# Peptides against a protein of PDB entry 6A30: the designs that were tried, part 44

Target 1, 150 residues: chain A of PDB entry 6A30
Amino acid sequence: AQDADNVLQPIMDLLDSNLTLFAKICEKTVLKRVLKELWKLVMNTMERTIVLPPLTDQTMIGTLLRKHGKGLEKGRVKLPSHSDGTQMIFNAAKELGQLSKLKDHMVREEAKSLTPKQCAVVELALDTIKQYFHAGGVGLKKTFLEKSPD

## One batch from the design tools (peptide; made by RFdiffusion4, then SolubleMPNN)

Design b2_p15_3_s1 (from b2_p15_3, 7 letters changed)
Fold by OpenDDE base, seed 2:
Structure b2_p15_3_s1 (fold): chain B 150 residues (1-150), chain A 15 residues (1-15)
Amino acid sequence: as target 1 above (150 residues)
Amino acid sequence: MAEKLEKALKEIREK
């Protein structure tokens, strides 16, 4: 449980910050599309984090998340003018695009069989993320979350 | 954590 929380916390912090912003700026239809793309991105990132040695992944995800998180600390949420909202969506889309490029540089190292402990952490992490994206039924449909290859 | 997203999505639904 604690190991899964430690792996998920950086991802969840990023998701929480971005989704709160998108929730304020985006229409429902746009938000659902963004949530679907974020879900795919999170699943792909988790798949890689599991395949990569656990020590390097916390640093890479943490470093990627920390490099992108440092830009958000300048505090005053001035209600972005409608122009600022568009720029924030563009910046968030750019950040998502950079995460997709990370796909091409990570060499598929040999799928080492996950240890039983790693499998349990992944299962717990997946369930937690599925619950997060489902958000009590107001988020993504369970059928969409379940069609993601386990 | 799911509660924050749920709250945010409910607020959007009400707009």
Scores: peptide ipSAE 0.095, ipTM 0.682, DockQ to the pose 0.083
Fold by OpenDDE base, seed 5:
Structure b2_p15_3_s1 (fold): chain B 150 residues (1-150), chain A 15 residues (1-15)
Amino acid sequence: as target 1 above (150 residues)
Amino acid sequence: MAEKLEKALKEIREK
């Protein structure tokens, strides 16, 4: 449980900050597209973070995600004037773009078989993220979340 | 954590 929380916390902090912003600014259709792209990004990042890298790369990802997540908190959410909303979306997109760049810097080490402990952590992490993105039925459909390669 | 997103998405659904 604690290991799963340590892996998820940086991702969840980033997602919570960005999704709250997107929820305020975006129309429902745009938000659903953003959620789908974020889901793909998270799944790809998790796959690489859990299956491919040694523990040293997880600390770098966590540190990078935390550094980017903290930058969003200092913006006292004044009700975004239309100009402020666009800048916030741009900043959030830039942060997501940096996550994609981090993905490219992760050295593909040989796919080591996950230990039973690592599998349990992955399963718990995936379940938590699926529940988060499902958001009591108002988020992504379970069928969409389940079609993502576990 | 899921509760915050759920609340935010409910607020959007009502707009």
Scores: peptide ipSAE 0.097, ipTM 0.683, DockQ to the pose 0.121
Fold by OpenDDE base, seed 3:
Structure b2_p15_3_s1 (fold): chain B 150 residues (1-150), chain A 15 residues (1-15)
Amino acid sequence: as target 1 above (150 residues)
Amino acid sequence: MAEKLEKALKEIREK
């Protein structure tokens, strides 16, 4: 439990910060698309974090998150003008699209069979994230979350 | 954590 929380905490902090902002500025249809792309990103990040040694991935996740997080300086919640919100979504979508292409260049090193302990941590982490993205039924549909390749 | 997102999404739906 504690190990899963330690792995998830940085991801959850990022998701909470970004989703709160997106929830305020996005229309419902746009927000659903953003949630689907964030789900894919989280799944890909978890897959990499589990397959890659913990030390290198905290830096890569931290670097990916830090590259995206540097824009959240202390500035007064000036509701970004409709134009600024659209551009941020477009930039975030473009960066997510580039991350999907990076998947093709990462040589699937043979998915070494996860240890039973790693499997238990992954299962708990996946359940927690599925519940988070479902958000009591107002988020992503369970059918979408369940059809994602385990 | 899930509660914050749920609250934010409910606030959008009511707008």
Scores: peptide ipSAE 0.084, ipTM 0.674, DockQ to the pose 0.082
Fold by OpenDDE base, seed 1:
Structure b2_p15_3_s1 (fold): chain B 150 residues (1-150), chain A 15 residues (1-15)
Amino acid sequence: as target 1 above (150 residues)
Amino acid sequence: MAEKLEKALKEIREK
């Protein structure tokens, strides 16, 4: 349980910050599309993070996220004007696109088979994320979350 | 954790 929480916490913090913003600026239909793309991204990122040796140093995911996160200073989230919202979505999409490039660099390391313990942590992490994205039925449909490749 | 997103999504649905 604690190991799953440690792996999920950085991802959840990123998701919470971005989804809260998207929830404020997007219509329901747009938000659902964004949630679906974020779900795919999270699944792809988890698949890779799990295949990577457990980053014993919480610092490295934190530093990778922090190097790109330096621009989110504690500035009072002034609700961006409609023009600023589009730019923020574009910037967020660009940042998410850079996470997809992180995809290409990590594929080359040998797919080390997960230990049974790591598999259990992943399963627990996946269930937690599925619950998060379902959000009591107001988020993504269970059928969509279940069809995602495990 | 799910509660924060649920709250945010409920707030959108009510607008």
Scores: peptide ipSAE 0.086, ipTM 0.670, DockQ to the pose 0.084

Design b2_p15_3_s2 (from b2_p15_3, 8 letters changed)
Fold by OpenDDE base, seed 5:
Structure b2_p15_3_s2 (fold): chain B 150 residues (1-150), chain A 15 residues (1-15)
Amino acid sequence: as target 1 above (150 residues)
Amino acid sequence: MAEKLRKALEEIRAS
């Protein structure tokens, strides 16, 4: 459980900040598309972080994600001006870009069989992320989340 | 964690 939290917390902080902002600014169809792309990104990042990279890379990933996640205001940002909204979108896009770059730096080691501990961490992490993206039924559909290659 | 996103999405849905 603690290992899952350590891996997920930086990602969740980044997602919460960015998705809250996007939810305020984006049209519904655009937001849904963003959610789908973020889901794919998170799944791919989790797969690499838990299955492939050594512990040193995980620590580096966590530090980088925390640094970028703290830069976005976590609060109800009342968009005072159109310029502020554009800048916020730009910052969010930049943060997502950093997440993508981080994914590319993860060394693809040969798929080793997951230990029982790693399997438990993955299962817990996946359940938590699925619940997050489902968001009580207003986010992504359960069927979409379940069909994702786990 | 999902509560913030849920609220934000509900606000969009209501708009």
Scores: peptide ipSAE 0.110, ipTM 0.689, DockQ to the pose 0.119
Fold by OpenDDE base, seed 4:
Structure b2_p15_3_s2 (fold): chain B 150 residues (1-150), chain A 15 residues (1-15)
Amino acid sequence: as target 1 above (150 residues)
Amino acid sequence: MAEKLRKALEEIRAS
C-alpha cells in the first residue's frame, strides 16, 4: 500500500491541479477528451516508472509528468469571470492541443516482466487511479478505463 | 481520492 501511495502521489498532485481546473472551465465534451488524454499519459508514466526505473524513484514520476504535462496549468482556479473567460477557454484549448500531441510522442517501452511486488503495486495503483478518473460515475466510463491500454 | 474531481464534475452536470 505504501509503495502504491508513493507512486501515485506525484501523479495525483498533477491530476488534482489540472483536472479540477479543466472541469470548471471546460464543456463536458472537451473535459471528456482531456480526461482521456490524461488517462493515457498517466498509464504510460506508471508503466515507465514501475518497469524501468526503481519503484522508489518518486521524483522521477514527477519529472516525467512535468515533462509530458508541460502545457498543463498547475493550480486550482475558481470559475473565471466573464472578462477572463476568453483567456481561460483559450488556455484550455491550448492545453488540450498539447495533450493530443503528447499521445503521438508517447513511445511505449518494451514490456518487462514484473516481480510479484511490482505487480501488486501496479494493481493497487491502477485500481486507485481508475477510481479517480471514474469519479463516482461522472468521469470516464468504466468500460473505457478497463479497455484503455497503458 | 477522487472527491475533488467528482465535485467539479458534478457542478458541470448540475449546470
Scores: peptide ipSAE 0.119, ipTM 0.690, DockQ to the pose 0.079
Fold by OpenDDE base, seed 3:
Structure b2_p15_3_s2 (fold): chain B 150 residues (1-150), chain A 15 residues (1-15)
Amino acid sequence: as target 1 above (150 residues)
Amino acid sequence: MAEKLRKALEEIRAS
């Protein structure tokens, strides 16, 4: 349990700081696309963090998500003015384009067989993050979350 | 966890 919390906490802190802002400024269709791309990014980051020990550092997880999600800044974000909202949507669209390219560059590093301990951590982490992205039914559909390769 | 996001998403759905 503590190991799963250590893996998830940096990711959740980053998501909580940024997704609330996106939810307020984006229309429904744009937000759904953002959530789908963020889901892919989170899954890839979790896989690397669990499989690659050097990435277990909380700072590294935050840096990886920020590097590829460029619009995800850690901190208290003030709601931008209406004029800033259009620019934020444009920036979000640009970021989505960059995230799609990241998928192509994520070399399937040989799926090293996870140890039983790593499997338990992954299962707990995946359940928690699926619940987060589902958000009681107002977020991503369960069918989409379940089709993601575990 | 995710309560703030859920509330924000519900506000969008209602608009």
Scores: peptide ipSAE 0.106, ipTM 0.691, DockQ to the pose 0.078
Fold by OpenDDE base, seed 1:
Structure b2_p15_3_s2 (fold): chain B 150 residues (1-150), chain A 15 residues (1-15)
Amino acid sequence: as target 1 above (150 residues)
Amino acid sequence: MAEKLRKALEEIRAS
């Protein structure tokens, strides 16, 4: 459990910050698309975090996510006024672009065999993140989450 | 963790 939390924490920090902003400015259909792209990014990030570096090394993922998370304000995003709304959408689009670039830099490395401990951590982490993206039925569909790479 | 996203999405659906 602790190892899974260590792997997920940097990812969840990024997700919480970005999704709070996107949830306020995006309609349902747009938000669903954003969630799907973020899901793919999370899967790629988890692959690198668990398969390539030791599970104890949280610093690399934190650094990678921080480089792309510049400008994420901590806290409850105030709904922008109509004039501020355009700027916020632009900023959000810019952030999405940065996340997409991060995904592209995540080269698929050869799948290393995982130890039983690593497999258990991966399973727990995947269950947790699937629950997060499902969001009690208002997020992504379970069928989409189950068919995604894991 | 899932609760934050759920609440945010529910707020959008209610708007």
Scores: peptide ipSAE 0.105, ipTM 0.683, DockQ to the pose 0.081

Design b2_p15_3_s3 (from b2_p15_3, 7 letters changed)
Fold by OpenDDE base, seed 2:
Structure b2_p15_3_s3 (fold): chain B 150 residues (1-150), chain A 15 residues (1-15)
Amino acid sequence: as target 1 above (150 residues)
Amino acid sequence: MAEKLEKALQAVRDA
């Protein structure tokens, strides 16, 4: 449990910050597309974080996410004036573009056999993230989350 | 965590 929480916390902090913004500025159809792409990114990030570095190295997710997340200062979401709204959409699109580039650098390294401990952490982390993205039925459909390659 | 996203997505549905 604690190991899964340690792996997920940096990802969840990033997701919470970005999804709150996207939910305010995006239409429903755009938001669903964003959620699907974020789901893929999270799955790939988790795989790399759990499989490649030792479970003890919480610093790598934090560093990977910090290298890409430095732009989200805790800016008080002032309701953008009309001009600020366009800039927020542009910034959000830019952040999504950076996340997409991160995906391209995520070459599938060969599946090293996970230890039983790593498997347990992955299973718990996947269940937690599936629940998060499903969001009581208002988020992604369960069928989409289940069809994603584990 | 799920609750925060749920509230945000519900707000989008109601808009």
Scores: peptide ipSAE 0.043, ipTM 0.634, DockQ to the pose 0.119
Fold by OpenDDE base, seed 3:
Structure b2_p15_3_s3 (fold): chain B 150 residues (1-150), chain A 15 residues (1-15)
Amino acid sequence: as target 1 above (150 residues)
Amino acid sequence: MAEKLEKALQAVRDA
């Protein structure tokens, strides 16, 4: 449990910060598409976090997520004028695009068999994240989350 | 955390 929380906390902090902003500035159809891409990104990030680095390097995901998250802290959210909202969406799309490039650098290192402890952490983390992205039914459909090959 | 996202998404749905 504690290990899963430690792995998830940086991801959840990033998601909370970004999704709250996206929910305010994006139209519903755009937001759903963003959520689908973020879901894929989170799944890939979790796989890298749990499978590739030893659980001890909590700092690397925090740093990867923080490097992408640092741009959002300073702006007093003055209600962005329509122009500012478009620029924020564009910047968010660029950040998502950079994260998609991170997918190509997923060297399929040989899928090291997860230890039973790692499997338990992954299962707990997946359930938590599925619940988060479902968001009481207003987010992604449960069927999409369950059938996702990611 | 899920509650904050749910509220934000609900606000978008209602807008």
Scores: peptide ipSAE 0.046, ipTM 0.648, DockQ to the pose 0.082
Fold by OpenDDE base, seed 4:
Structure b2_p15_3_s3 (fold): chain B 150 residues (1-150), chain A 15 residues (1-15)
Amino acid sequence: as target 1 above (150 residues)
Amino acid sequence: MAEKLEKALQAVRDA
């Protein structure tokens, strides 16, 4: 449980910060699309975070996420004017896009089979993230979360 | 953790 929380916490902090912003500035249909893209990103990031580095090197992903997350300081998100909102979405999307590039720099360590402990952490993490994105029914549909190839 | 996040998302949607 604690290991799963440690893996998820940086991702969840990033998601919370970005989703709060997107929910304020995006129309419902746009927000839904953003949520779907974030879901894919989170799934890909989590898979890599848990599968690629030994759980001990959580420091690097935490540091990478912190380096990018520290730029989203507790700046009082002044609801930017409509023009500023678009730029913030773009910047947030760009930051999320950089997380996708982190995809390329994570050394393909050979897909070592996950240990039973790592599998348990992944399962717990997946369930937590699914619940988060479903958000009691107001978020993404369960069918989407379950059928997502990510 | 999941509950806290769910509440946060719900709060965003209600806002």
Scores: peptide ipSAE 0.035, ipTM 0.632, DockQ to the pose 0.100; fails the geometry check
Fold by OpenDDE base, seed 1:
Structure b2_p15_3_s3 (fold): chain B 150 residues (1-150), chain A 15 residues (1-15)
Amino acid sequence: as target 1 above (150 residues)
Amino acid sequence: MAEKLEKALQAVRDA
């Protein structure tokens, strides 16, 4: 449980920050697409986080996510004025671009076999993330989350 | 954690 939480926490912090913004600025159809891409990214990130570094080095993921996340200054989400809408779209596009770059950095490492302990952590983490993305039925469909190849 | 996303998505639905 604690190991799963440690692995998920940086990802969830990123998701919470970005999805709150995307939920405010995106139309429902766009938001669903964003959620699907984020789901894929999270799955790939989890695979790397659990497979590649020993669970002990929380520092590297935190640093990688922090280096990419530091561009999200805790800017008080000022309600975008009409002029701010373009800036919000630009910021959202920039954030999506950063997520895409994160995905590209993630493709190159050979998948190592998971230990039984790592498998248990992954299973717990997956259930938690599925619940998160389902969001009581307002998020992604359970059928999509269950049938995802990722 | 799921609650934050749920609230955010619900806010979009209600808007």
Scores: peptide ipSAE 0.050, ipTM 0.647, DockQ to the pose 0.082

Design b2_p15_3_s4 (from b2_p15_3, 8 letters changed)
Fold by OpenDDE base, seed 4:
Order: sequence, then C-alpha cells, then structure tokens
Structure b2_p15_3_s4 (fold): chain B 150 residues (1-150), chain A 15 residues (1-15)
Amino acid sequence: as target 1 above (150 residues)
Amino acid sequence: RAEKLKEALEKIRKS
C-alpha cells in the first residue's frame, strides 16, 4: 500500500492539477485525445517508477515531472487564464508534448522482471488509475483502458 | 480523488 502511494501520489498530483483545467478548456473530442495521451504517459511513468527503485522517491519523480513539464510549478501547468480556448488548448498540448518525452529522459536500466511485491503494487496502482481515467463512465472507455497496449 | 474530474467531464458530456 505505501509503495503504491509513493508511486501514485506524484502522478495523481499532476493529474489533479491539470486535468480539471484541460476538461474546462477542451472540446470533447480533443479532451478524449488528451486523456489518451496522458494515459500513455502515466503508464510509462508508472512502469519506470516501479521498475527503477531510485525513481520511487517522490521528490525525484516530482523533480523529473517538473523538469519535463516546463510550464509545471508544484505539479501544475501554467496556462494563460485570459486567453481564448484555442490558445489555451494549444499551450496545454505544447506542455503535454514536453511531458510525453519524460520516458526518454528517465534513467534507463536493463529490463528486470518484477518481484511479487512489485507486481502487487502495479496491480493496485493500475486499478486506481483505471478508475480515475474512467471517471465513473464519463472519461475514457473501460474497453480502451483494458485493451490499451500501454 | 476523481470527483472534480468527473464533474468537469460530465459538464462536457452534456454540452
């Protein structure tokens, strides 16, 4: 449980800080695409965090996320509040584009098999994140989340 | 934790 929290909290803080804003500024179709890209990012980040023990440190994860999200302060992407929706979406997409590169800039180690403990953490974290992205049926489709290759 | 997101998404779905 605690290990799962250590993995999830930085990710969830980022999501909480940004997704509500994105939901307000994005058209439905655009938002769905954004959510799908964020899902991929979360899956990649979670995988790396669990597989690489040094990245389980919340401070390190937060630092990495902040570094790759150039407009990110305290887990929040800075978007102009007075811009039109189109400009806000563009800026959000730009920031998400920076975050999507996180996988490539994270420490790369040789692929290791997960221990039973790590597997349990992954399962718990995955279920939590699936529920979050599904958002009671108004978010991403359950079938997408379950069949995602990410 | 997802309640704020749910509310925002519901608003979009209904728009």
Scores: peptide ipSAE 0.123, ipTM 0.721, DockQ to the pose 0.081
Fold by OpenDDE base, seed 5:
Structure b2_p15_3_s4 (fold): chain B 150 residues (1-150), chain A 15 residues (1-15)
Amino acid sequence: as target 1 above (150 residues)
Amino acid sequence: RAEKLKEALEKIRKS
């Protein structure tokens, strides 16, 4: 449980911040697409974090996620006046682009077989993330989350 | 956390 929390907490903090913004500025179809891309990113990040040695990667992921997340806090979300909406979309797109760069900065080590402990952490982490993205049925469909090759 | 996302998505669905 604690190991899963350590892996998920930085990712979830970033997701909470970004999804709140995206939910305010995106149309439903755009938001759904953004959620799918974030799901893929989270799955790939989680896979790498669990397969890679935890210490060096958590600090790098945490630092990279914090560097990208801190840019979001400075924007006091004034209710978007029409002019502010475009800037918010641009900022949100920039933040999403920075998240995609995080994937590229993670060194892909060779696929190692997961230990039973790592498997248990993955299962718990996957369940938590699936519940988050499903959001009581208003988020991504369970079938999509379960059939994702990621 | 899931509840926050749920609330945000419900607001969008109603708008």
Scores: peptide ipSAE 0.130, ipTM 0.722, DockQ to the pose 0.118
Fold by OpenDDE base, seed 3:
Structure b2_p15_3_s4 (fold): chain B 150 residues (1-150), chain A 15 residues (1-15)
Amino acid sequence: as target 1 above (150 residues)
Amino acid sequence: RAEKLKEALEKIRKS
């Protein structure tokens, strides 16, 4: 439980910060697409965090999320103009697309079987994050979350 | 945390 929480907290903090903004500026169909891409990003980040040594995990999640989150300058909650919101979504989608390509490079390293401890952490983390993205039925469909190859 | 996202998404659905 504590290990899963330690992995999820940085991801959830970033998601909470960004999704609140995206929810305010995005139309429903756009938001659904953003959530699907964020789901893929989270799955890929979790996979890397669990496969990589714990010491690099917070910094790597932080770096992966910071490389992708650098657009959130500390500034005043200026509601980004419609143009700024679209540009941020486009940039986020482009960055997510690059992360999917990075998965192909990591799959080339022999997928070592997860230890029983790692499996338990993955199962708990997956359940928590599926519930988050489902959001009581207003988020992503349960069938999509369960059948996702990520 | 899930409730915060749910509330945000519900606000969008109602707008």
Scores: peptide ipSAE 0.130, ipTM 0.725, DockQ to the pose 0.082
Fold by OpenDDE base, seed 2:
Structure b2_p15_3_s4 (fold): chain B 150 residues (1-150), chain A 15 residues (1-15)
Amino acid sequence: as target 1 above (150 residues)
Amino acid sequence: RAEKLKEALEKIRKS
């Protein structure tokens, strides 16, 4: 449980901050696409964090998320004028585009068989994140979340 | 936390 919380907390903090912003500036259809890309990012981040023990430190997860999210932290942007909202969407799209490239740079480290402990952490983390992204039925469809490679 | 996202998405659905 504690290990799952250590992995999830930085991810959830990032999601809470950014999704609130995206929900304000995006149309429903755009937001769904953003959520799908964020889901992929979260899954990739979790996989790396769990497979790479040195990265299980909250500071490293936070650093990885910040390194990929450096463009998003500038987003205590005063709700800029309509022109600035467009720029925020553009920046968010650019950041999401960079995150899609992260999949290609996922060094397939040899799938070292996850230890039973790591498997349990992954399962717990996945259930929590699936619930978050489903958001009581108003978020991503359950079928989409289930088809993601566990 | 899921409730915060739910609330945000519901606000969008109603606009």
Scores: peptide ipSAE 0.129, ipTM 0.724, DockQ to the pose 0.079

Design b2_p15_4_s1 (from b2_p15_4, 5 letters changed)
Fold by OpenDDE base, seed 1:
Structure b2_p15_4_s1 (fold): chain B 150 residues (1-150), chain A 15 residues (1-15)
Amino acid sequence: as target 1 above (150 residues)
Amino acid sequence: SKSQERIEKLTKEMK
């Protein structure tokens, strides 16, 4: 469990920052759509990270995603006005669009096998991410999370 | 765990 937490820290930090903002500014239906797209992106990125490089204590996912996502500072983004909120959504959407291109820039390398220990860590990590996106039932449905985005 | 705390935080914010 601790290993899974350590592996997930970079991606979870990014997700926390972005989803906290989206949760504050988006209507429920819009937020759900954003969650679905983020889920697909995360799963696709995770697949590549698991298959191509060996599993380490640090996920390449967080580093790769941070390169394309200008760190939305943890600051309480005061949405001062409706216009500012709209602009923030637009900027965030643009950033997410850039993240989706990450898949196209990753060169395919030969797949690496995981040890049983690494597999267990990956399973725990995936379960944690699913729980995170489910968010106690207010996020994505379990049936959606159980399906492969591929 | 830290992950559980994050889930709880997000759950609260999304309600």
Scores: peptide ipSAE 0.435, ipTM 0.901, DockQ to the pose 0.783
Fold by OpenDDE base, seed 2:
Structure b2_p15_4_s1 (fold): chain B 150 residues (1-150), chain A 15 residues (1-15)
Amino acid sequence: as target 1 above (150 residues)
Amino acid sequence: SKSQERIEKLTKEMK
């Protein structure tokens, strides 16, 4: 459990800051959409980081943004600045490149399969992230979180 | 746990 917490600390800090902001400025329907997109982005980033260790942060971000970034919706957002909600989400997505740091915590050698211990840490980490996005039932539905990201 | 605390905080903010 402690290992999983340590691995997740950077991404959880990022998610806390961004989702807190989005919760304040987004209408609930828009927020739900944002959560779905962020979930997909997080899952894909983690998958690429684990499955394709040699990829750079920029490569991962670029690939993810090409797949998911075009679907960002403005929605009803109360923006205090010239930056629109889409730009804010884009920035958050870019910052999610920090997920690449999970590789350093989980895998020591490139092209090496995860040890059973590392797999257990990944599973616990995934469960924690799912619970976080579920947010006590006010976030994403469990059925959505249990599906493989497209 | 720290993770549980984060979840509770987010839950509160999203209500």
Scores: peptide ipSAE 0.434, ipTM 0.902, DockQ to the pose 0.698
Fold by OpenDDE base, seed 4:
Structure b2_p15_4_s1 (fold): chain B 150 residues (1-150), chain A 15 residues (1-15)
Amino acid sequence: as target 1 above (150 residues)
Amino acid sequence: SKSQERIEKLTKEMK
């Protein structure tokens, strides 16, 4: 559990700030759409990071997301003014567009095998992320989370 | 866990 938390921390730090903002300023339908896109990006990034390069770097996924998501908030955001909120949403959408191209920028390599320990950490991490996006039932539906984001 | 705390926080914010 602790290992999974450590692996997820860089991603979750980024997600927490942005999702907190979106939860406050977005209409429910818009929020769901944002969640779906973030889910897709996270899963695709994790797939590449885990399957292609070694899982030795716990910060790799977070670093990739931060590098390509320059406009994303990294801290808990206060509710901005209407104008500020609109700009933030626009910036977030723009950054999401850039992140969606992340897979294409990575050189495809042969899949690497994981140790049993690494597999266990990945499984726990994936479960945790699913629970996070489900958000006690107010987030994404379980049926969506069980499907491939591609 | 820290992750559980994050989930609870997000759940609260989305309600």
Scores: peptide ipSAE 0.417, ipTM 0.897, DockQ to the pose 0.810
Fold by OpenDDE base, seed 5:
Structure b2_p15_4_s1 (fold): chain B 150 residues (1-150), chain A 15 residues (1-15)
Amino acid sequence: as target 1 above (150 residues)
Amino acid sequence: SKSQERIEKLTKEMK
């Protein structure tokens, strides 16, 4: 569990910041659309990461995300004013752009076999992300999360 | 876990 948390920390920090903002400013339909797009992006990024050359299991995704997501604003998003809200939206868009750039820089290679440890980490990471996007039932449906993003 | 805490926080914020 700790290994999966470590691997997911950078992406979860990004998601926490963005989704906190979006949950505050978006109505449910817009928020759902945002969640779907983020889900697709995350899944595609993870898929590419799995097929990339082996990296440290505990930091594989985190290292890649930190490399391309430097300068991500971490912490609770507060919108005390409209000006602050606009800046936060801009920052969120920038952060999403960094995540997209990460995906674009990942070259898909031949699928590599994973060790049992790597498999366990990936499985737990995927389950955690699914639960996160499901958000106790107020987020995306389980049926949607279990489908391929493609 | 930290992940569970994040899930709970998001769940609360999305309600």
Scores: peptide ipSAE 0.412, ipTM 0.895, DockQ to the pose 0.789

